# Designs tried in a protein design run: peptides against a protein of PDB entry 4JHK. Part 185

Target 1, 212 residues: chain A of PDB entry 4JHK
Amino acid sequence: EDYKIQSFDLETQKLLKTALKDPGSVDLEKVSSVIVDQSLKDQVFSREAGRICYTIVQAEAKQTNGSVFRRNLLNRLQQEFKAREETRKRSTQEWVCLVSFICNIFDYLKVNNMPMVALVHPVYDCLFRLAQSDALKNEEEVDCLVLQLHRIGDQLEKMNVQLMDELFNLLRDGFLLQEDLSSMGRLLLLEILEFRAGGWKLSDTAQKYYYS

## One batch from the design tools (peptide; made by RFdiffusion4, then SolubleMPNN)

Design b2_p29_8_s3 (from b2_p29_8, 16 letters changed)
Fold by OpenDDE base, seed 3:
Structure b2_p29_8_s3 (fold): chain B 212 residues (1-212), chain A 29 residues (1-29)
Amino acid sequence: as target 1 above (212 residues)
Amino acid sequence: MDFADYEGAELKEVPQDTSYLPLVEEARK
C-alpha cells in the first residue's frame, strides 16, 4: 500500500515504513509520537494518519500479538484531548487538527470492525464544542465540524442517536438564531442539516448547489 | 485481518460543559 508520508524527512519516512512492515523492530512509542505531532499540524495528514495507525496496529497484532503502538497512541491522544481547551485558546488550527485526528482514529481504528466505544464520548465532546456559539462564528471550526459529520456522522449516530439529536438541535439553533455566522458558515450548517435529514446522503441537485 | 483486543489504554470521557443549554432554550421562546 502507498501512504502519503512525503511531508516527513527521509529518516522518519524510513521509520514509518519499517513500522508498517516490521513493527517489532522499531520504537513504537516514538512512531506514535511522530504521527500525533504531524497530525496536530496538518489536518489533511490526519486522514492518512488514521489509516497508517490502523495498519500498524494490525501489523503488530499479527507479528507479536502486541498492542504497544495502540496503547501509546491512545495515551498521547488522551493527553491532547484533556488539554483541548488550552489548545483551542492557543491555536484554532491546532484545535481543528486535533478534532480531525480524533475523528479519523474513530473512523479507522476499529475492533472487530466496530468503533471503539471509548472514543464515542470524546468525539461527541469535540463536536459539541464546535457547535457552541463562540465556535460557530469561526468558519474554520464550522468547516471542521461539517467535514467530520460528513465522514463519520452516520457511524457516530449508530453509537448514540440521542447525543446526535442534541447536537443537531444546537446546529439548527445556530443556523436560525445566531446572527454573527459567516455566509459560508450558515450555508454549511444548512447543508449538514439537510444531509442528516436525508439519511446522511445528499441528492445530486443538493451536491451541485453546495459544492460546485 | 481485524484487531479483536480492547486491552490497553483507552480515552476517558471528559465532562461536557452544558451550561449554555438553558440559554439556548430561553432564546427559542
Scores: peptide ipSAE 0.021, ipTM 0.432, DockQ to the pose 0.054; fails the geometry check
Fold by OpenDDE base, seed 2:
Structure b2_p29_8_s3 (fold): chain B 212 residues (1-212), chain A 29 residues (1-29)
Amino acid sequence: as target 1 above (212 residues)
Amino acid sequence: MDFADYEGAELKEVPQDTSYLPLVEEARK
């Protein structure tokens, strides 16, 4: 299986590859830190990071029945999550990367083929933050919000439909009532409202309208 | 193969800022 890790230096690439095959032979705390650090500055990598993390978790479980990597990963995520407002204040880009990473971990890091319950509320908290008026006026945050809902909205709704309803109430209110949304922001909000209304699916016509 | 239930440190919910809600209610009126 191929992994997109070309953004790392060769030594780090080797470290990651070894972690994927023989996790017991590397410092899994360091591996987790490297993955988180890169995911916090590269939103594209965060998707791949989820897949990588899942593979390492499975490899360690198989090899030693251990969970060192997952524990370190989640500990770091908890720290970053707690500091999310400070991150947002410092850099919108880092903030959306954080949200993207947490959502992708939720998407890939399954337990018994189910999402980790411990991640449900943190994910919702991030999405609710993106749905507030001060965030909705920023296209970068709206992009992130809509992207995550496209990726994991259906799964997240299955975990807690009430919170999803509340989230989309905010999005609807933002779309209808907020005056300082950009044209693109309004378009994206409308699209995601329709996306959920359509059972988390878009028709080919709608896809073409919003993204072509 | 899937790994067993996680027993380590878990992400915990942090209180959410809902200060924007009154503004939404005002706008709705």
Scores: peptide ipSAE 0.021, ipTM 0.429, DockQ to the pose 0.054; fails the geometry check
Fold by OpenDDE base, seed 4:
Structure b2_p29_8_s3 (fold): chain B 212 residues (1-212), chain A 29 residues (1-29)
Amino acid sequence: as target 1 above (212 residues)
Amino acid sequence: MDFADYEGAELKEVPQDTSYLPLVEEARK
């Protein structure tokens, strides 16, 4: 199994590889910090970070029945979440990487085959922020929003349908009323609206309409 | 609830569906 960690230096790559196979032999607090830091900088890594984190969590649980990595990971994630608005102001790229990362954690780190309840509202908060008018005008943020909804929208809805309804009300209003959307942004919003309306699936007709 | 306060012994992986990405890329061309 390959993990996309080529963006790290060789020493850090070795650290991560060791954490994946022998988590008890490394500083898992450091590992969690490194993963979060890189997830904010590297879009490719951010997308895969959830899988890496899951593997480390499972490896630690199996090896020592411990949860040091998960605790440190979630602590750091909470810190970044609290500072998300400052991150967004500093760098749109880091902001969308953060959202991607937290959504990946939500997607991969299931407890008893269920999402972590503690992550539900934070994930929605991020998506709601992306659904605001000042974010919808930025195609990079729209890309992120639509991508996450494609990945975890159905799961999020099952956790809280009321919040999902509210979110999509904002998206509908943005699509219909906001004038400074890019052409692609508007297309993506329409697509995701139809995606949910179709039960989080695309019909053959819809695929032809949007992507042919 | 704080993130770090969530406890659970059994964690499972959920596969991500990114099958739409090629379609989006095609639409951008």
Scores: peptide ipSAE 0.025, ipTM 0.524, DockQ to the pose 0.162
Fold by OpenDDE base, seed 5:
Structure b2_p29_8_s3 (fold): chain B 212 residues (1-212), chain A 29 residues (1-29)
Amino acid sequence: as target 1 above (212 residues)
Amino acid sequence: MDFADYEGAELKEVPQDTSYLPLVEEARK
């Protein structure tokens, strides 16, 4: 399996490759910082970053039975999460990249084949923020919200169905009551409402309606 | 450049890191 890291310079690419194969020979704090920094700038990479992080975690565990990388990664996520409102005010793009990255870490960084419990509330908090009226009027934020729910909604619901119900109450209210939604935003909200109602699956008819 | 994945079986048991929780709770207030 190949990973896409062409956006990095050659030196950084070598660093990442070494981390994947021989994590004990590199500064794993630096590796985590590089991955997070790039994920906050590139939403496409943020998806790939989840897989990369999982691989490094597994490699380090096997090689040294250590968890230095995961600890540094989570510590950085803590910092970014704490500053999420400031980030959103500064740059919507960076904000949606942050949400995407956290969700991708939740999706890929499994422990004993289960999601990390520590990430459940942070993920929901991000999604709830995207579900607020001031965010729903922005298509970029709606795109992010709907994308994450498509990717990890079923997993999140299994972790806490009450929070998912509350989240979708907000989405339903937004769809029905909010006046300044874009046409695309309204369409996306309707789609995701139907997606969950259908057990986190789309019928063939719905698939054609929304995406053809 | 692309790089290959790590060749190895998944670990059966990996402890969960809960260090995230204190800062998350602080941020929620």
Scores: peptide ipSAE 0.016, ipTM 0.524, DockQ to the pose 0.026

Design b2_p29_8_s4 (from b2_p29_8, 17 letters changed)
Fold by OpenDDE base, seed 2:
Structure b2_p29_8_s4 (fold): chain B 212 residues (1-212), chain A 29 residues (1-29)
Amino acid sequence: as target 1 above (212 residues)
Amino acid sequence: MDFSDYEGAELKEVPQDTSYLPLVKEARA
């Protein structure tokens, strides 16, 4: 199994490779910090980061029955989550990277083949923030919102259908009532509304319309 | 293989600003 870590310097790549193979031999606090830092800079990496994190967690559990990496990872995520409004104010790019990373951790870091319950409300909080009017007018935030719902929407709904209903009420209202949405933003909202209505899947016709 | 349930450090919900909800309801009506 290969991992996309070429964005790191050679020393850090070596550190990550060692963590994946022999987590007990490295500073797992440092590893978690490096992964989070890079995920806040590169939204594409955040998807790979989720897979990497899960692999390290499993490797540590098998090797030492430890959970040092997971503890440090979640602690750092909590810190970033608490500061999310300041992050958004400072940089939209960093904000959407943060949301993407939290959602990807939710997607990959499963326990007993189930999502971590502790991540459910934080994920919804991020998505609700993206669903507010000041965020919906920004295509970068709308793109992030729609992407995450495509990836984990069905899983989130299973965890809390009431919150999902509330979220999609906001999205529907945004689509119908908000005047300063871009054409692309409005199209993306319509697509995701139809996506959920179709049981978190697209018909062949819809697939061609939105993504071909 | 899955790891066991996590009982240590975990993400906690932060109070969400819901002040916009009444505005949405008004707009919908």
Scores: peptide ipSAE 0.021, ipTM 0.414, DockQ to the pose 0.055; fails the geometry check
Fold by OpenDDE base, seed 1:
Structure b2_p29_8_s4 (fold): chain B 212 residues (1-212), chain A 29 residues (1-29)
Amino acid sequence: as target 1 above (212 residues)
Amino acid sequence: MDFSDYEGAELKEVPQDTSYLPLVKEARA
């Protein structure tokens, strides 16, 4: 998948490019706000923005040994996380974008190739919210849940296997007991249950069954 | 939940791994 930068205006494009190469020359608080705002509107961007964020973090660290961007990014992310229930109420699309973005940050914003511990519980909180009955009946929320678990489930389990077990207990119960799942939602839950059971890998046979 | 800044290990150099995002590719070139 190729994200098109042309979705931003020219000024914003220049701002982002400059932040990636010369972060000391731009307002990194503004940059962080732009990235978060766009991630809440565009799911494609929200799933890829972690790469941009990580690059800016590394560039700033190398240039000035600073962490202004990361601090501002995390501050804004925390604000959005705190308001997640209100976001979900007003827009399922924005909610799944938020979850996607948080998970993407977890995936890419690493230190010495290690996940940020501070993000572990917030990520689980989002996934647990998606695993509740009122969310499992919504196909777009199930799609988001399954997508994130495909992307970062193995990493997240390594951080806290107990929470992962609890999460999958909810997913199992949803699959087996919840009556108002969509056909696709039920299929996706079954697939992700098998995915984890298979060591976070999908066999060729399973790939054909669920995605062909 | 607390999204506090991470204190600890050094950040690694910017990797040259594959990316299909134009901005990331450009920044790493």
Scores: peptide ipSAE 0.018, ipTM 0.496, DockQ to the pose 0.089; fails the geometry check
Fold by OpenDDE base, seed 4:
Structure b2_p29_8_s4 (fold): chain B 212 residues (1-212), chain A 29 residues (1-29)
Amino acid sequence: as target 1 above (212 residues)
Amino acid sequence: MDFSDYEGAELKEVPQDTSYLPLVKEARA
């Protein structure tokens, strides 16, 4: 498999490659921190980070039956999650990268073929934050929100349909009532509303409208 | 929220990323 880690320096690339193949030979706490740090800075990497993390987790499990990487990863994620409002204030880009990364971890780190229950509420909290009026006016945040819902919305709904209903109530209100949405933002909200309404897929009519 | 781990639990496969709204992307170009 090819992993998009070219944004790291050569030494760090080597560290990550080693972690992917021989996790027992590296400091997995350091590896987890490096991955989280870069995920906040690099949008391309953030999208790939979930896959990398999953691979390392699987490699460690196979090699030593250990879970050091996963524990450290989740600990770091918890720290970043707690500081998410400050991150958002500092950098919208870092904020959406954080959300994307957490969602990717939710998507990739399955336990017994199920999502980690501990991540459900944190993911929803992030999505709810993106669904607030002050975030919906920012296209970058709307892009992130809609992208994550396309990726993991169906899985999240299965974990907690009540929270998903509440989230989409906010999105409907934003679409209908919020005046300072961009035209693109409004289009994105409409699409995702229809996407869920169609069972997390688009009808033929909607497919033609949005994808033709 | 608590990011507690699941020690000893087996992890399995995941679906890949999904793109969305080609028309939106074209409008941005």
Scores: peptide ipSAE 0.019, ipTM 0.496, DockQ to the pose 0.128
Fold by OpenDDE base, seed 3:
Structure b2_p29_8_s4 (fold): chain B 212 residues (1-212), chain A 29 residues (1-29)
Amino acid sequence: as target 1 above (212 residues)
Amino acid sequence: MDFSDYEGAELKEVPQDTSYLPLVKEARA
C-alpha cells in the first residue's frame, strides 16, 4: 500500500515508513506529533493522515499489542481541540485543517469497525462552530463544513441524529436569514441541505447543477 | 482487531456562542 508522504524530508519519510512496518522500533510520540503538525498545515494531507494513523495503530497492535501511538495521537488532538478558538483567530487555514484532521481521524480510525464514540461530540462541536454566523460568512469555513458533511455526515447522523438535526437547523437558518454569505457559500449550504434531505445522496440533476 | 476506543485522551465538547439565535427567532416570527 502506497502512502503520500513526499512532502516530508527524507529522514521523516523513513521514520514514517518504519512506523508503518515496525512501530516498536521508533518513537511513536514523535511520529504522532509529526503527523499532527503536517495535518495542521495541509488539509489534503490530513485525509491521508487518517489512513496512515489507522495503519500504524493496526501495526502496533499486531506487533506489540500496544496502543502508544493512538494514545499520543489523541492526547495531541485533545490539546489542539482545546486551543481551537485561538487557532481560528490566528489562522482560518490552520483552523479548517484542524477540523479536517479530526473528521478524517473519525472517518478512518475505526475501533472494531465502528467510529470512535469519544470523537462524536468533538466532531459535532467543530461543525457547530463552523455553522455559527461569524464562520458562515467565511467561504473557506463553509467549504470545510460542507466537505466534512459530505464525507462523514451519514456516519455522524447514525451516531446522533438529534445533533445532526440541530446542526442543519443552523445551516438552514444561515441560508435563509444571513445576509453576508458569499454567493458560493449560499450555494454550498443549499447543496448540503439537499444532500441530507436526499439521504446523503445527490440526484444526477442536482450533481450537474452544483458541480458541472 | 479488538481494542477500546476510549484509550488515550477523551475530547470534550465546548459550549457554542448562540447569542444570535434570539435575532433569528425574531426574523422567523
Scores: peptide ipSAE 0.018, ipTM 0.404, DockQ to the pose 0.056; fails the geometry check

## One batch from the design tools (peptide; made by RFdiffusion4, then SolubleMPNN)

Design b2_p30_3_s1 (from b2_p30_3, 14 letters changed)
Fold by OpenDDE base, seed 5:
Structure b2_p30_3_s1 (fold): chain B 212 residues (1-212), chain A 30 residues (1-30)
Amino acid sequence: as target 1 above (212 residues)
Amino acid sequence: YLEELLKFAAAPPVPRPPYSVSTAEEDFSF
């Protein structure tokens, strides 16, 4: 498999490549920190980061039946999650990157091919935060929210349909009642509402409406 | 932009192995 790590310097690329193949030979705390740091800067990388993390987890499990990397990764994620409001205040970009990364970790880090239960509520907490009025007025946050729901909404719903219903109640209210939404934000909310209503798929009607 | 975003969002997941060798969830809570 090829991994998109060209954004890192050569030394870090080497570190990551080694971690992917021989995780026992590198500082896995450092590896996890590097991945998180970059994911907080680049939302596009966050998706790749999920895959990278998955591979490292699998490699370590096969090599030593260990979970040092995953533990360090989750510890760092927990740290960032706890500080999420300060992050949001400091940088909307870093905040949406954080959400994106947590969602991608949820998507990729499986245990026995199942989502990590420990990530369910943190993911929902992030999405609920994005669904608040002060966040919905920011297109960058709406983009992130809608993107994650397209990616993992169906999986997340399976973990807790009640929370998903509550989340979408907020989105519906935002769409209908919030006056300071951008035109694009309003369109995105409408689309995601219909997306879920259609079973997390684009209907023919929706396709025609949004892409005609 | 909307079409591009939705296309990106709807894109298939990055390929990964079909079977996870991780057999135990970490004793971890956020």
Scores: peptide ipSAE 0.042, ipTM 0.664, DockQ to the pose 0.141
Fold by OpenDDE base, seed 2:
Structure b2_p30_3_s1 (fold): chain B 212 residues (1-212), chain A 30 residues (1-30)
Amino acid sequence: as target 1 above (212 residues)
Amino acid sequence: YLEELLKFAAAPPVPRPPYSVSTAEEDFSF
């Protein structure tokens, strides 16, 4: 399935822009809610929201030494994470958007220039869920899984190599043993296996094979 | 709008953000 970029109304646009420039002048709880809501519905936004969140966090820290936005953001994120199975049942698209969003936040929302430790296990939990047999047969979920591993796999591995090994054991088994994978799904799994084996890089030869 | 919004956001180096001035991690657990 393809995703279409959702549009923000003018008021929301102004709200977000103001949050970036003068976070103390807006309701940062509302801002966080808007970002999460949009990230659950817009695949493109979910992949990019981290940059916006990062900027707001930095702006608030600089302006007031506060962390209201981050606190509200993480609280909402926690709620969505806890409800992830229900989200998956309701909408595969929203589920993969949620995963994408969480991974994007992990990627961009640093604390003291370091990844937030509190997000490590939640991210892995999402990826492990995508690596289960019932998810691997769904191409949208495989796409999401592979995309996140391309984006943050190296960082996640640094945080917990054991979990990454376990995750990739599942992916290997899925690739080798699962019969109901799509051709593209199987191809993507092979690619990501090779990607990690290559130090989270894609060689020119591999790039040509998979994408040319 | 997304492109416009991103123009107002900090421009991190590829692929990760630059040095952060974020405060200490809150007592938060998922």
Scores: peptide ipSAE 0.029, ipTM 0.634, DockQ to the pose 0.117
Fold by OpenDDE base, seed 1:
Structure b2_p30_3_s1 (fold): chain B 212 residues (1-212), chain A 30 residues (1-30)
Amino acid sequence: as target 1 above (212 residues)
Amino acid sequence: YLEELLKFAAAPPVPRPPYSVSTAEEDFSF
């Protein structure tokens, strides 16, 4: 949280704080744009922005029964998703931030206690892109892929097990057949293969092997 | 794929489901 605070100037901090507690008194379109912009350049923020978004959504719903913030947030997210290939070509860092952000929104913004169905394919599209050979050779992209699967893989599988099977076929093939993986990348792929095989849970033995 | 997002923008928010890997619902402040 301290890290997130330091990422914004005082005016922006005040804006976000007010949005969290009194969303009707601020420009929620501006708030959404600030959050998205920061999520695209800050890896840590992109992984946690959903918490902020969720809180603002809840606050607005309770205060006015409105959804202005969520509407603007999702509209901006859609724009960034559409431009994802351009983003990847321009900056790997911005690309993995985008993926992290999309996955984080998927994780936190639920409707009737269920994931947003509209985000299922976009999330899978991002993960499948990370699972391509040209992406697997980049450790930053492998890190992102594996992190998202740890965070939301079980939820995604519940939404579409067939796509998850296809995705993990690619990951298995990458692990077994691709020669230009980094040592860490290969290790991470093996770990995530075991993670899913174990019901999206690490065994004690695996924990010791991979992280000790 | 995201054209359906507007459908969900109109739906009322709810607490996070228990199957989420993320931590339980907590207050957030700066």
Scores: peptide ipSAE 0.017, ipTM 0.548, DockQ to the pose 0.034; fails the geometry check
Fold by OpenDDE base, seed 4:
Structure b2_p30_3_s1 (fold): chain B 212 residues (1-212), chain A 30 residues (1-30)
Amino acid sequence: as target 1 above (212 residues)
Amino acid sequence: YLEELLKFAAAPPVPRPPYSVSTAEEDFSF
């Protein structure tokens, strides 16, 4: 299978390819750090990083029944999460990449085919941050928010419906009350509100409204 | 733009794995 690792130099590509096939032969802490670093900088890689991480986790489990990579990955992710506000202030792109990556990890790294409970609050915290007024006025952040909710919203709700209710209260208030939303931002909020209301799917009515 | 974004959102960025091999959850506090 092909992984989107072309943005790395050849040496790092080799490292990643080795990690995917023979994780026991590489420094898995370094691999995890490289993946996180690139996920923050490269949107193309970030969107596939979850699958890459899953593959490495799977390979390590099969090879040694170990979880060194996952532990290192989550440790690094924890560090980035703690620094998320600084990241947001420094670079909106890196911030939305971080959110996307965390959501991808949530989506792909399962425990017995279920989401990792430890990631539920971090994911919600990121989405809540995107739902604040100062973030909703930024199209890039709204795009990220809506994208993640489309991808993993149903899974997140199953983990904690109360938090999802609170989140969507903020989104509703943003849609109704916030004056400095872009036209597209407001439309996206409306769509995602309807998306959830429809059981995380588009109704026939909504389909006609948005796509006719 | 909206239509393209929604199409992008509706489709997984990459194929999802059919199952997980993870059996134990790590105790992390974010």
Scores: peptide ipSAE 0.047, ipTM 0.704, DockQ to the pose 0.109

